Peptides against a protein of PDB entry 5KEZ. Designs and how they scored, part 291

Target 1, 320 residues: chain A of PDB entry 5KEZ
Amino acid sequence: NVAIYNPFRPWWERYQPVSYKLCTRSGNEDEFRNMVTRCNNVGVRIYVDAVINHMCGNAVSAGTSSTCGSYFNPGSRDFPAVPYSGWDFNDGKCKTGSGDIENYNDATQVRDCRLTGLLDLALEKDYVRSKIAEYMNHLIDIGVAGFRLDASKHMWPGDIKAILDKLHNLNSNWFPAGSKPFIYQEVIDLGGEPIKSSDYFGNGRVTEFKYGAKLGTVIRKWNGEKMSYLKNWGEGWGFVPSDRALVFVDNHDNQRGHGAGGASILTFWDARLYKMAVGFMLAHPYGFTRVMSSYRWPRQFQNGNDVNDWVGPPNNNGVI

## One batch from the design tools (peptide; made by RFdiffusion4, then SolubleMPNN)

Design b2_p28_8_s2 (from b2_p28_8, 12 letters changed)
Fold by OpenDDE base, seed 1:
Structure b2_p28_8_s2 (fold): chain B 320 residues (1-320), chain A 28 residues (1-28)
Amino acid sequence: as target 1 above (320 residues)
Amino acid sequence: ALRLVGYVVSQGGTLKEPEHEELVERVP
């Protein structure tokens, strides 16, 4: 991914890929392979957060300022380490003046335009699909059990399916022969937009963002909410079917969120209430559960915003 | 209404999701 130095190596640089090489501040390919092997040998499975919707931001300077040292040029859409070129992006397909998503009520913009400047890959192209599949298959062959698909809302479900159809079976050293990768898709669907979580059910599970938001309001006792109202928790609260839901109390994004609804999210900063929420989630049968493991950073609020919300995980490798 | 903030992709470039209506089916 791109190496950002202002601010200094933020967490979000990891979501700006310039290659599919497995070397980041989290480690290199050998270290990753070692981890996967060790985990699998004791029954712990690995699921990769796969960023396949886009490459880095269009405004990032060209050069070799990347974790693997690969050259890239956002201006010319040149990512030779893949390789991608100007033919592999949706620049000509997006019809907005800025090239970015401007209206979330327009599904075509949401899927064909840049997410906040991130160069949008032309996933309709078999070439692009194949490059992504090669990346994911390499991970499968290493021994991962599946994937979180980042920014799935911004990809056409059919394009995702086309990629998934190219995937190998899981590594038979640790998984039964013929096993398929576990897939869950990040889709933010709180209602009111044309893109629905149900659009993606055919590809795998979907994140249920209403879960943490609603649970937060209940445990915080906002608006007269009571724990007793959780009697029909799950589908009874308008959530997606349990067998399609991946649920969580918080994630890396909404730990840093604010505003109406966003402020309801419980995090480790709200220690007691957070433990209650996580305990409830783990005890309740609805959905496939994910527990967050995060870190503390020096929060500094200015005008209601944490100016240090960019701070990445602790890292002192001194290399990349 | 609920508003969920997306991830930050650049300095000053925090993605903000549109506001959504609350959907809850409560027991009495």
Scores: peptide ipSAE 0.026, ipTM 0.550, DockQ to the pose 0.036
Fold by OpenDDE base, seed 5:
Structure b2_p28_8_s2 (fold): chain B 320 residues (1-320), chain A 28 residues (1-28)
Amino acid sequence: as target 1 above (320 residues)
Amino acid sequence: ALRLVGYVVSQGGTLKEPEHEELVERVP
């Protein structure tokens, strides 16, 4: 991914890929392989956060300022480490003036335009699908158990399916023969937009962002809501089917006050309430549960916004 | 219904969290 120095190595640089090389601040490919092996050997399975919707931001300076030293040029859409070129992006397909998503009520914009300036990959192209599948298959062959598909809302479900159809079975050294990778898709659907979580059920599970938002409201006793109202928690609250739901109290985005859920989201900053919410989530049978492991950072609020929401994991001068 | 954007523009950056899900069918 790109190495950003202003601000200094933010967490979100990880979501700006310039190659599919397994060399980041977290380690190199050999170290990753070693970790996966050690984890699998004790029954801990690894799921990769796969960023396949886009490459880095269009405004990032060209050069070799990346975690693996690979050259890239966002201006010319040149990512030779893949390789991608201008033919592999949706620049000509997006019809907005900025090239970015401008209207989230336009599903075509949401999927064909740049997410906050991130160069949008042309996932309709078999070449692009194949490059992504090669990346994911390499991970599968290493021994990962599945994937979180980042920004799935911004990809056409059919394109995702086409990629998934190219995937290998899981590594038989640790998984039963014929096992398929576990897939869950990040789709923010709180209602009011044309893209629905149900559009993605065919590819795997989806994130249910209503879960954390609604649970937060209940635990906080907002709007007169009571714990007793949770007796029909799950589908009774309008959530996706339990067998398609990945549920969580918070994630890295909404932990910072962004993404889905707003101020209702409970985090470790609200320790008591957060433990209550996590305890409830783990006790209740609805959905597949995900528990957050995060870190504290020096929050600094200006006009209601944390100006330090960019701060990444604890590090020693950029080294994790 | 409230619309939420998954990413905030931070000088060319976006906010993201990894998610993993298995499809389990539940019957009543």
Scores: peptide ipSAE 0.027, ipTM 0.575, DockQ to the pose 0.055; fails the geometry check
Fold by OpenDDE base, seed 4:
Structure b2_p28_8_s2 (fold): chain B 320 residues (1-320), chain A 28 residues (1-28)
Amino acid sequence: as target 1 above (320 residues)
Amino acid sequence: ALRLVGYVVSQGGTLKEPEHEELVERVP
């Protein structure tokens, strides 16, 4: 991915890929392979956060400022380490004046235009699908158990399906023969927009963001909410079917956000309430559960926003 | 939507993704 130095090595640089090389602030491919092997040998499975909707930001300077030293040029859409070129992006498909998503009530814009300037891959192309599948298959062959698909809301479900159909079975050294990768898709659906979580049920599980938002409100006793109202928690609260849900109290994005529903999210900053929420989640049968492991940073709020929300994990001069 | 996109922060801009004003209500 891109190496960002202003601010200094933020967490979100990880979500701006320039290649599919397994070479990042966290280590190289050999170290990753070693970790996967050691984890599998003791029954711990690895799921990769796969960034396949886009490459880096369109305004990032060209050069070799990347975690593996690969050259890239966002201006010309040149990513030779893949390789991708201008033919592999949705620049001509997006019809907005800016090239970015301008209206989230237009599903076509949400999927065909750039997410806040991130270069949007043409996932309708078999070439692009194949390059992504090759990346994911390499990980499968190493021994990973599945994937989180980042920014799934911004990809057409059929394009995702086409990629998934190219995937290998899991590595038989650790998994039963014929096992398929576990897939869960990041889709933010709080209602009010045309893209629905149900559009993605055919590809795997989806993130249920209503879970953390509503649970936070209840635990905080906001708006007269009571714990007794959790009697019909799950589908009774308008959540997706349990067998399609991946649930969580917080994630790396919403623990840094504020706004409507955002303030309800419980995090480690409110330790007692957070433990209550996590305890409830783990005890309740609804959905597949995910627990967050994060870190502290020096928060500085200005106009309701943390200006230090970019701060990455503890590191040694940028190396994790 | 509650998503922090790093590109916007890096460019000194504001989040372009609209925040949802209302959550889906529970079924009584």
Scores: peptide ipSAE 0.031, ipTM 0.592, DockQ to the pose 0.034
Fold by OpenDDE base, seed 2:
Structure b2_p28_8_s2 (fold): chain B 320 residues (1-320), chain A 28 residues (1-28)
Amino acid sequence: as target 1 above (320 residues)
Amino acid sequence: ALRLVGYVVSQGGTLKEPEHEELVERVP
């Protein structure tokens, strides 16, 4: 991914890829392979957060300022380490004046235009699908158990399926022969927009962002909410089917006040209430559960916003 | 910001549990 130095190595640089090389601030491919092997050997499975909707931001300077030193040029859409070129992006497909998503009520914009300037990959192209599949298959062959698909809302479900259909079976050193990768898709569906979580059920599980948001309001006793209302928690609250849901109390985005949930989201900053929420989630049978492991950072609020929300994990001069 | 910011308020649970079709899941 791109190496960002202003601010200094933010967490979100990880979501601006310039190659599919397994070489980041967290380590190199050998270290990753070693970690996967060690984890698998003790029954801990690895699921990779796969950023496949886009490459880096269009405004990032060309050069070799990346975690693996790969050259890239956002201006010319040149990512030779993949390789991608201008033919592999949706620039000509997006019809907005800015090239960015301008209206989230237009499903075509949401999927064909740039997410906040991030260069949008043409996932309808078999070439692009194959390059992504090669990346994911390399991970599968290393021994990962599955994937979180980042920004799935911004990809056509059929394109995702086409990629998934190219995936290998899991590594038989650790998984039964014929095992398929576990897939869950990040889709922010709080209602009111044309893209629905149900559009993606055919590909795997979907993140249920209503879960943490609603649970937060209940545990905080906001809006007259009561714990007794959790009697029909899950589908009874309008959530996706349990067998399609991946549930969580918070994630890296909404822990920082971004994305779905706002101030209702419980985090480690509210330790007591957060423990209650996580405990409830783990005890309740609805959905597949995900527990957040995070870190503290020096929050500095200005006009209600944390100006340090960019701060990444604890590191040694940028190296994790 | 890289993500759509949205605020959610709770409206309580629904009176009737919705019916769901059985879906195939990809799991290890």
Scores: peptide ipSAE 0.036, ipTM 0.453, DockQ to the pose 0.025; fails the geometry check

Design b2_p28_8_s3 (from b2_p28_8, 10 letters changed)
Fold by OpenDDE base, seed 2:
Parts: C-alpha cells; sequence; structure tokens
Structure b2_p28_8_s3 (fold): chain B 320 residues (1-320), chain A 28 residues (1-28)
C-alpha cells in the first residue's frame, strides 16, 4: 500500500493498495506465512481484510513511496506491480463531474465511481477478476481461512461472485479437503439507500451495522430504549437473517465516529457499557460474532471531531 | 465450542454454511 507521511503513517493507508504483494508495515510475506502457520497449528484461523474494490487515491503522488517499494502512478492509473493500467479502472463508466461518488441514491454511481478519490477497479473485466483471485488464492494457499471483503457496497455483487468462483479450496494441511473460505462482505445498510445487504447474500455473510448502532442506543438507555426490548433481538429488529449476519459492537471506522452508528456506537472508551454490549453479543445466538481488539490513542477533539482519528496501532516509527 | 446462528458447533466439528466450511478446533 501507499506509505503516507502526513499524517505520519495513518491506519487508513492500508486501504490504499498499489500492489497485491504481502509486504506491509506488519512485515513481509515470509513473516506472514510463518504467523499463519503458527496460528493454524494451534487452531487459530486467519481472515484477511481484502481491499479489492480499488487501488490508492487518485491524488497520491507517483513514485515508490509504498510499503513494498513498488512503483505506482495514480495519474496514469499505472500499477505495474499487479499490473494494472488505465484499462483496468472505471473512469470511463463514472459520469459524475468529480469522478467521485456524489449521490449514494444512485447505485450505479456508488459502484462505478471513486470512493473518496480511491481509483475504482473495473471488476467487470475478467483480467481484473483474475488478478484479484490470484491474490486471494495466494493467501488461501498460505493457509488463511477466509476474507472480509472491504467496500463491498461499492462492488457489483455479480463481480464479487465471479471472483469468488475462482477461489481455491482451503489448504488441506489444516482444513478438511473441500473446505471453502469464509466470506463476509462489508456493506453498510442502515436503510434509506438503494443498495441493500440482501443484494450480497449470495456471496456470503454481510456485516450488520444496525446491530452495534441499535445495541448502543439500548445499552445507553437513549430514546427510552429498554433491555427488555431485546427479547426479539435479531430479525425481529429488522436485521438480516442470522445465517447471513456478521455482527459486532464496533469496528475501526465507527470507533472513530465515522460511518454507521454515530455516537451510539459503544467502544472501549466507555469500558463498562462496552463490556455489557460485548457480553450480550456473545451470549445471544444471532449472527456470527466478531470482537474488536483495538488500542488507545491521544484523542484531541476540535469542533466535535478527533483530529487524531488517523492514529494507527502502536508502532515503532511506522512499523507495527 | 463456537456458537453460530442459534446452535453450538463442537470443537472438532465442521461448520457448514453456504459460504464456508471450516473445522472448529480448540485453542490449546
Amino acid sequence: as target 1 above (320 residues)
Amino acid sequence: ALKVDGYVVPFGGTLKDPEHEILVTRVP
């Protein structure tokens, strides 16, 4: 991914890929392989956050300022380490003036235009699908158990399906023969927009962002909400079917006040309430559960916003 | 054991779902 130095190595630089090479702030491919092996050997499975909707931001300077040293040029859409070229992006499909998503009520725009300037991959192309599948298959062959698909809302479900159909079975060194990767798709669906979580059920599980948002209001006793109302928690609250749901109290985005849920989201900053919410989630049968492991950072609120929300995990001069 | 969708998958069992099939193991 791109190496960002202003601010200094933010967490979100990881979501701006310039190659599919496994060399990042966390280590190189050999170290990753070693970690996966050691984890699998003790029954801990690895699920990769796969960024496949886009490459880096269109405004990032060309050069070799990347975690693996790979050259890239956003201006010319040149990512030779893949390789991708100008033919592999949706620039010609997006009809907005800015080239970015401007209206989330236009599903085509949401999927074909750039998410906040991030160069949008042409996932309709078999070449692009194959490059992504090769990346994911390499991870599968290393021994990962599955994937979170980042920004799935911004990809056509059929394109995702086409990629998934190219995936190998899991590594038989640790998984039964014929095992398939666990897939869950990040889709923010709080209602009110044309893209629905149900559009993606055919590909795997979907993140249920209503879960943390609603649970937060209940635990906080906002709007007269009561714990007793949780008696029909799950589908009864308008959530997706349990067998399609990946549930969580918070994630890295909404922990920083971004995305779905706003101020209702419970985090480790409110330790007591957060423990209650996580405990409830783990006790309740609805959905597949995910527990957040995060870190403290020096929050500085200015005009209601944390100016340090970019701060990544504890690191040594940018190396995790 | 892993609790999923209203049922418990025992350690050593296989979680089967439309999108995945994974062996559930204990962490020693």
Scores: peptide ipSAE 0.006, ipTM 0.285, DockQ to the pose 0.056
Fold by OpenDDE base, seed 3:
Structure b2_p28_8_s3 (fold): chain B 320 residues (1-320), chain A 28 residues (1-28)
Amino acid sequence: as target 1 above (320 residues)
Amino acid sequence: ALKVDGYVVPFGGTLKDPEHEILVTRVP
């Protein structure tokens, strides 16, 4: 991915890929392979956050400022380490003046235009699908158990399916023969927009962002909410079917006050309430649960916003 | 959703930041 130095190595640089090389601030491919092997040997499975909707931001400077030293040029859409070129992006398909998503009520913009400047891959192309599948299959062959698909809302479900159809079975050294990767898709659907979580049910589980948002409101006792109202928690609250839901109290985005859920989201900063929410989530049968493991950073609020929300995990000069 | 260059990536619609000419998450 792009190595960002202003601010210094933020957490979100990981979501700006320039190659599919397993060479990042967390380590190299050999180290990753070693970790996966050791984890699998003791029954701990690894799921990869796969960033496949886009490459890096269109405004990032060209050069070799990347975690694996690969050259890239966002301006010319040149990513030779893949390789991608100008033919592999949706620049000509997006009809907005900026080239970015401008209206979330227009599903075509949401999927064909750039997510806040991130160069949008043409996932309709078999070439692009194949490059992504090769990346994911390499990970499968290493021994990962599945994937979180980042920014799935911004990909056509059919394109996702086409990629998934190219995936290998899981590594038989650790998984039963014929096992398929576990897939969960990040789709933010709080209602009111044309793109629905149900559009993605065919590909795997989806994130249920209503879960953390509503649970936070209840635990905080906002708007007259009571714990007793959780009697029909799950589908009774308008959530997706339990067998399609991946649920969580918070994620890396909304623990920083951003993303779906807003101020209702409980985080480790509110330790007591957070423990209550996580405890409830783990005790309740609805959905597949995900527990966040995060870190502290020096929060500095200016005009209600944390100016240090970019701070990444503890590191040694950018290396974890 | 993610942050890009310190700005919130949209989850439910966006506004263009006039200073940076990038889209920011709108307040619902």
Scores: peptide ipSAE 0.016, ipTM 0.406, DockQ to the pose 0.026; fails the geometry check
Fold by OpenDDE base, seed 5:
Structure b2_p28_8_s3 (fold): chain B 320 residues (1-320), chain A 28 residues (1-28)
Amino acid sequence: as target 1 above (320 residues)
Amino acid sequence: ALKVDGYVVPFGGTLKDPEHEILVTRVP
């Protein structure tokens, strides 16, 4: 991914890829392989956060300022380490004036335009699908158990399906023969927009962002909500079917006080309430549960916004 | 949300300056 130095090595640089090389601040490929092997040997499975919707930001300076030193040029859409070129992006398909998503009520913009500057891959192309599949298959061969698909809302479900159809079975050294990767898709569907979580059920599970948002409201006793209302928690609250839901109290985005769920989201900053919410989540049968492990950072609020929401995990001068 | 060149980029919700709106629903 790109190496950003202003601000200094933010967490979100990780979501701006320039290659599919396993070479980041978290380690190199050999270290990753070693970790996966050790985890699998004791029954701990690895699921990779796969960023496949886009490459880095359009305005990032060209050069070799990346975690693995790979050259890239956002301006010319040149990512030779893949390789991608200008033919592999949706620039010509997006019809907005800015080239970015401007209206989330327009499904075509959401999927074909840039997520504010992030170069949007042409996932309709078999070449692009194959390059992504090769990346994911390499991980499967290493021994990962599945994937979180980042920004799935911004990809056509059919394109995702086409990629998934190219995936190998899981590594038989650790998984039963014929096992398929576990897929869960990050789709933010809180209602009111044309793109629905149900559009993605055919590809795997989906994130249910209503879960954390509504649970936070209940635990905080906002808007007259009561714990007794949780009697029909799950589908009764308008959530997706339990067998399609991946549920969580917070994630790395909404933990920072904005986005999907807003201020209702409970986090470790509210330790007691957070433990109550997580305890409830783990006890209740609805959905497949995900527990957050995060870190503290020096929050600094200015005009209601944390100016340090970019701060990444604990590090030594950028090295994790 | 992610950041691109210092700008906040939401993954969901309707874009609305200065904030991004997301409707949360519950079926009683």
Scores: peptide ipSAE 0.015, ipTM 0.463, DockQ to the pose 0.030; fails the geometry check
Fold by OpenDDE base, seed 1:
Structure b2_p28_8_s3 (fold): chain B 320 residues (1-320), chain A 28 residues (1-28)
Amino acid sequence: as target 1 above (320 residues)
Amino acid sequence: ALKVDGYVVPFGGTLKDPEHEILVTRVP
């Protein structure tokens, strides 16, 4: 991915890929392979956060400032380490003045325009699908059990399916022959928009962002909410079917006040309430649960916003 | 992917973020 130095190596640089090389501040391919093997050998499975909707931001300077030293040029859409070129992006399909998503009520913009400046891949192209599948298959062959598909709302469900149809079976060294990768898709659906979580049910599970948002308000006793109202928690609260839901109290975005949920989201900063929420989530049968493992950073609030919300996980190994 | 800031209006019942603005209500 792109190496960002201002601010200094933020968490979100990881979501700006310039290649599909397994070489980041988290480690190299050998280290990753070692981890996957060790985990699988003791029954711990690995699911990869796969960033396949886009490459890096359009405004990032060209050069070799990347975690694996690969050259890239956002201005010319040149990513030779893949390789991608100007033919592999949706620049010609997006019709907004900025080239970014401007109206989330326009499904075409949401899927064909840039998410906050991130160069949007033309996933309709078999070439692009194949490059992504090659990346994911490499991970499958290493021994991962499945994937979180980042920014799935910004991809056409059919394009996702086309990629998934190219995937290998899981590694038979650890999984039964013929096993398929576990797929869950990040889709922010709080209602009111044309894109629905149900559009993606055919590809795998989806994130249920209503879960953390609603649970947060209940635990916080906002708007007169009470724990006793959770009697019909799950589908009874208008959530997606349990067998399609990936549920969580917080994620890296809304932990920082970003994205769906806002200030209602409970985090480790509110330790007591957070433990209550996580405990409830783990005890309740609704959905497939994900527990957050995060870190503390030096928060500094200015005008209600944490100016240090960019701070990434601890790193002191000198890796570029 | 990277998301932008959102906020909640307590007791007003509104969740606001770049993609959504919804009223926070109890579901019967």
Scores: peptide ipSAE 0.017, ipTM 0.360, DockQ to the pose 0.027; fails the geometry check

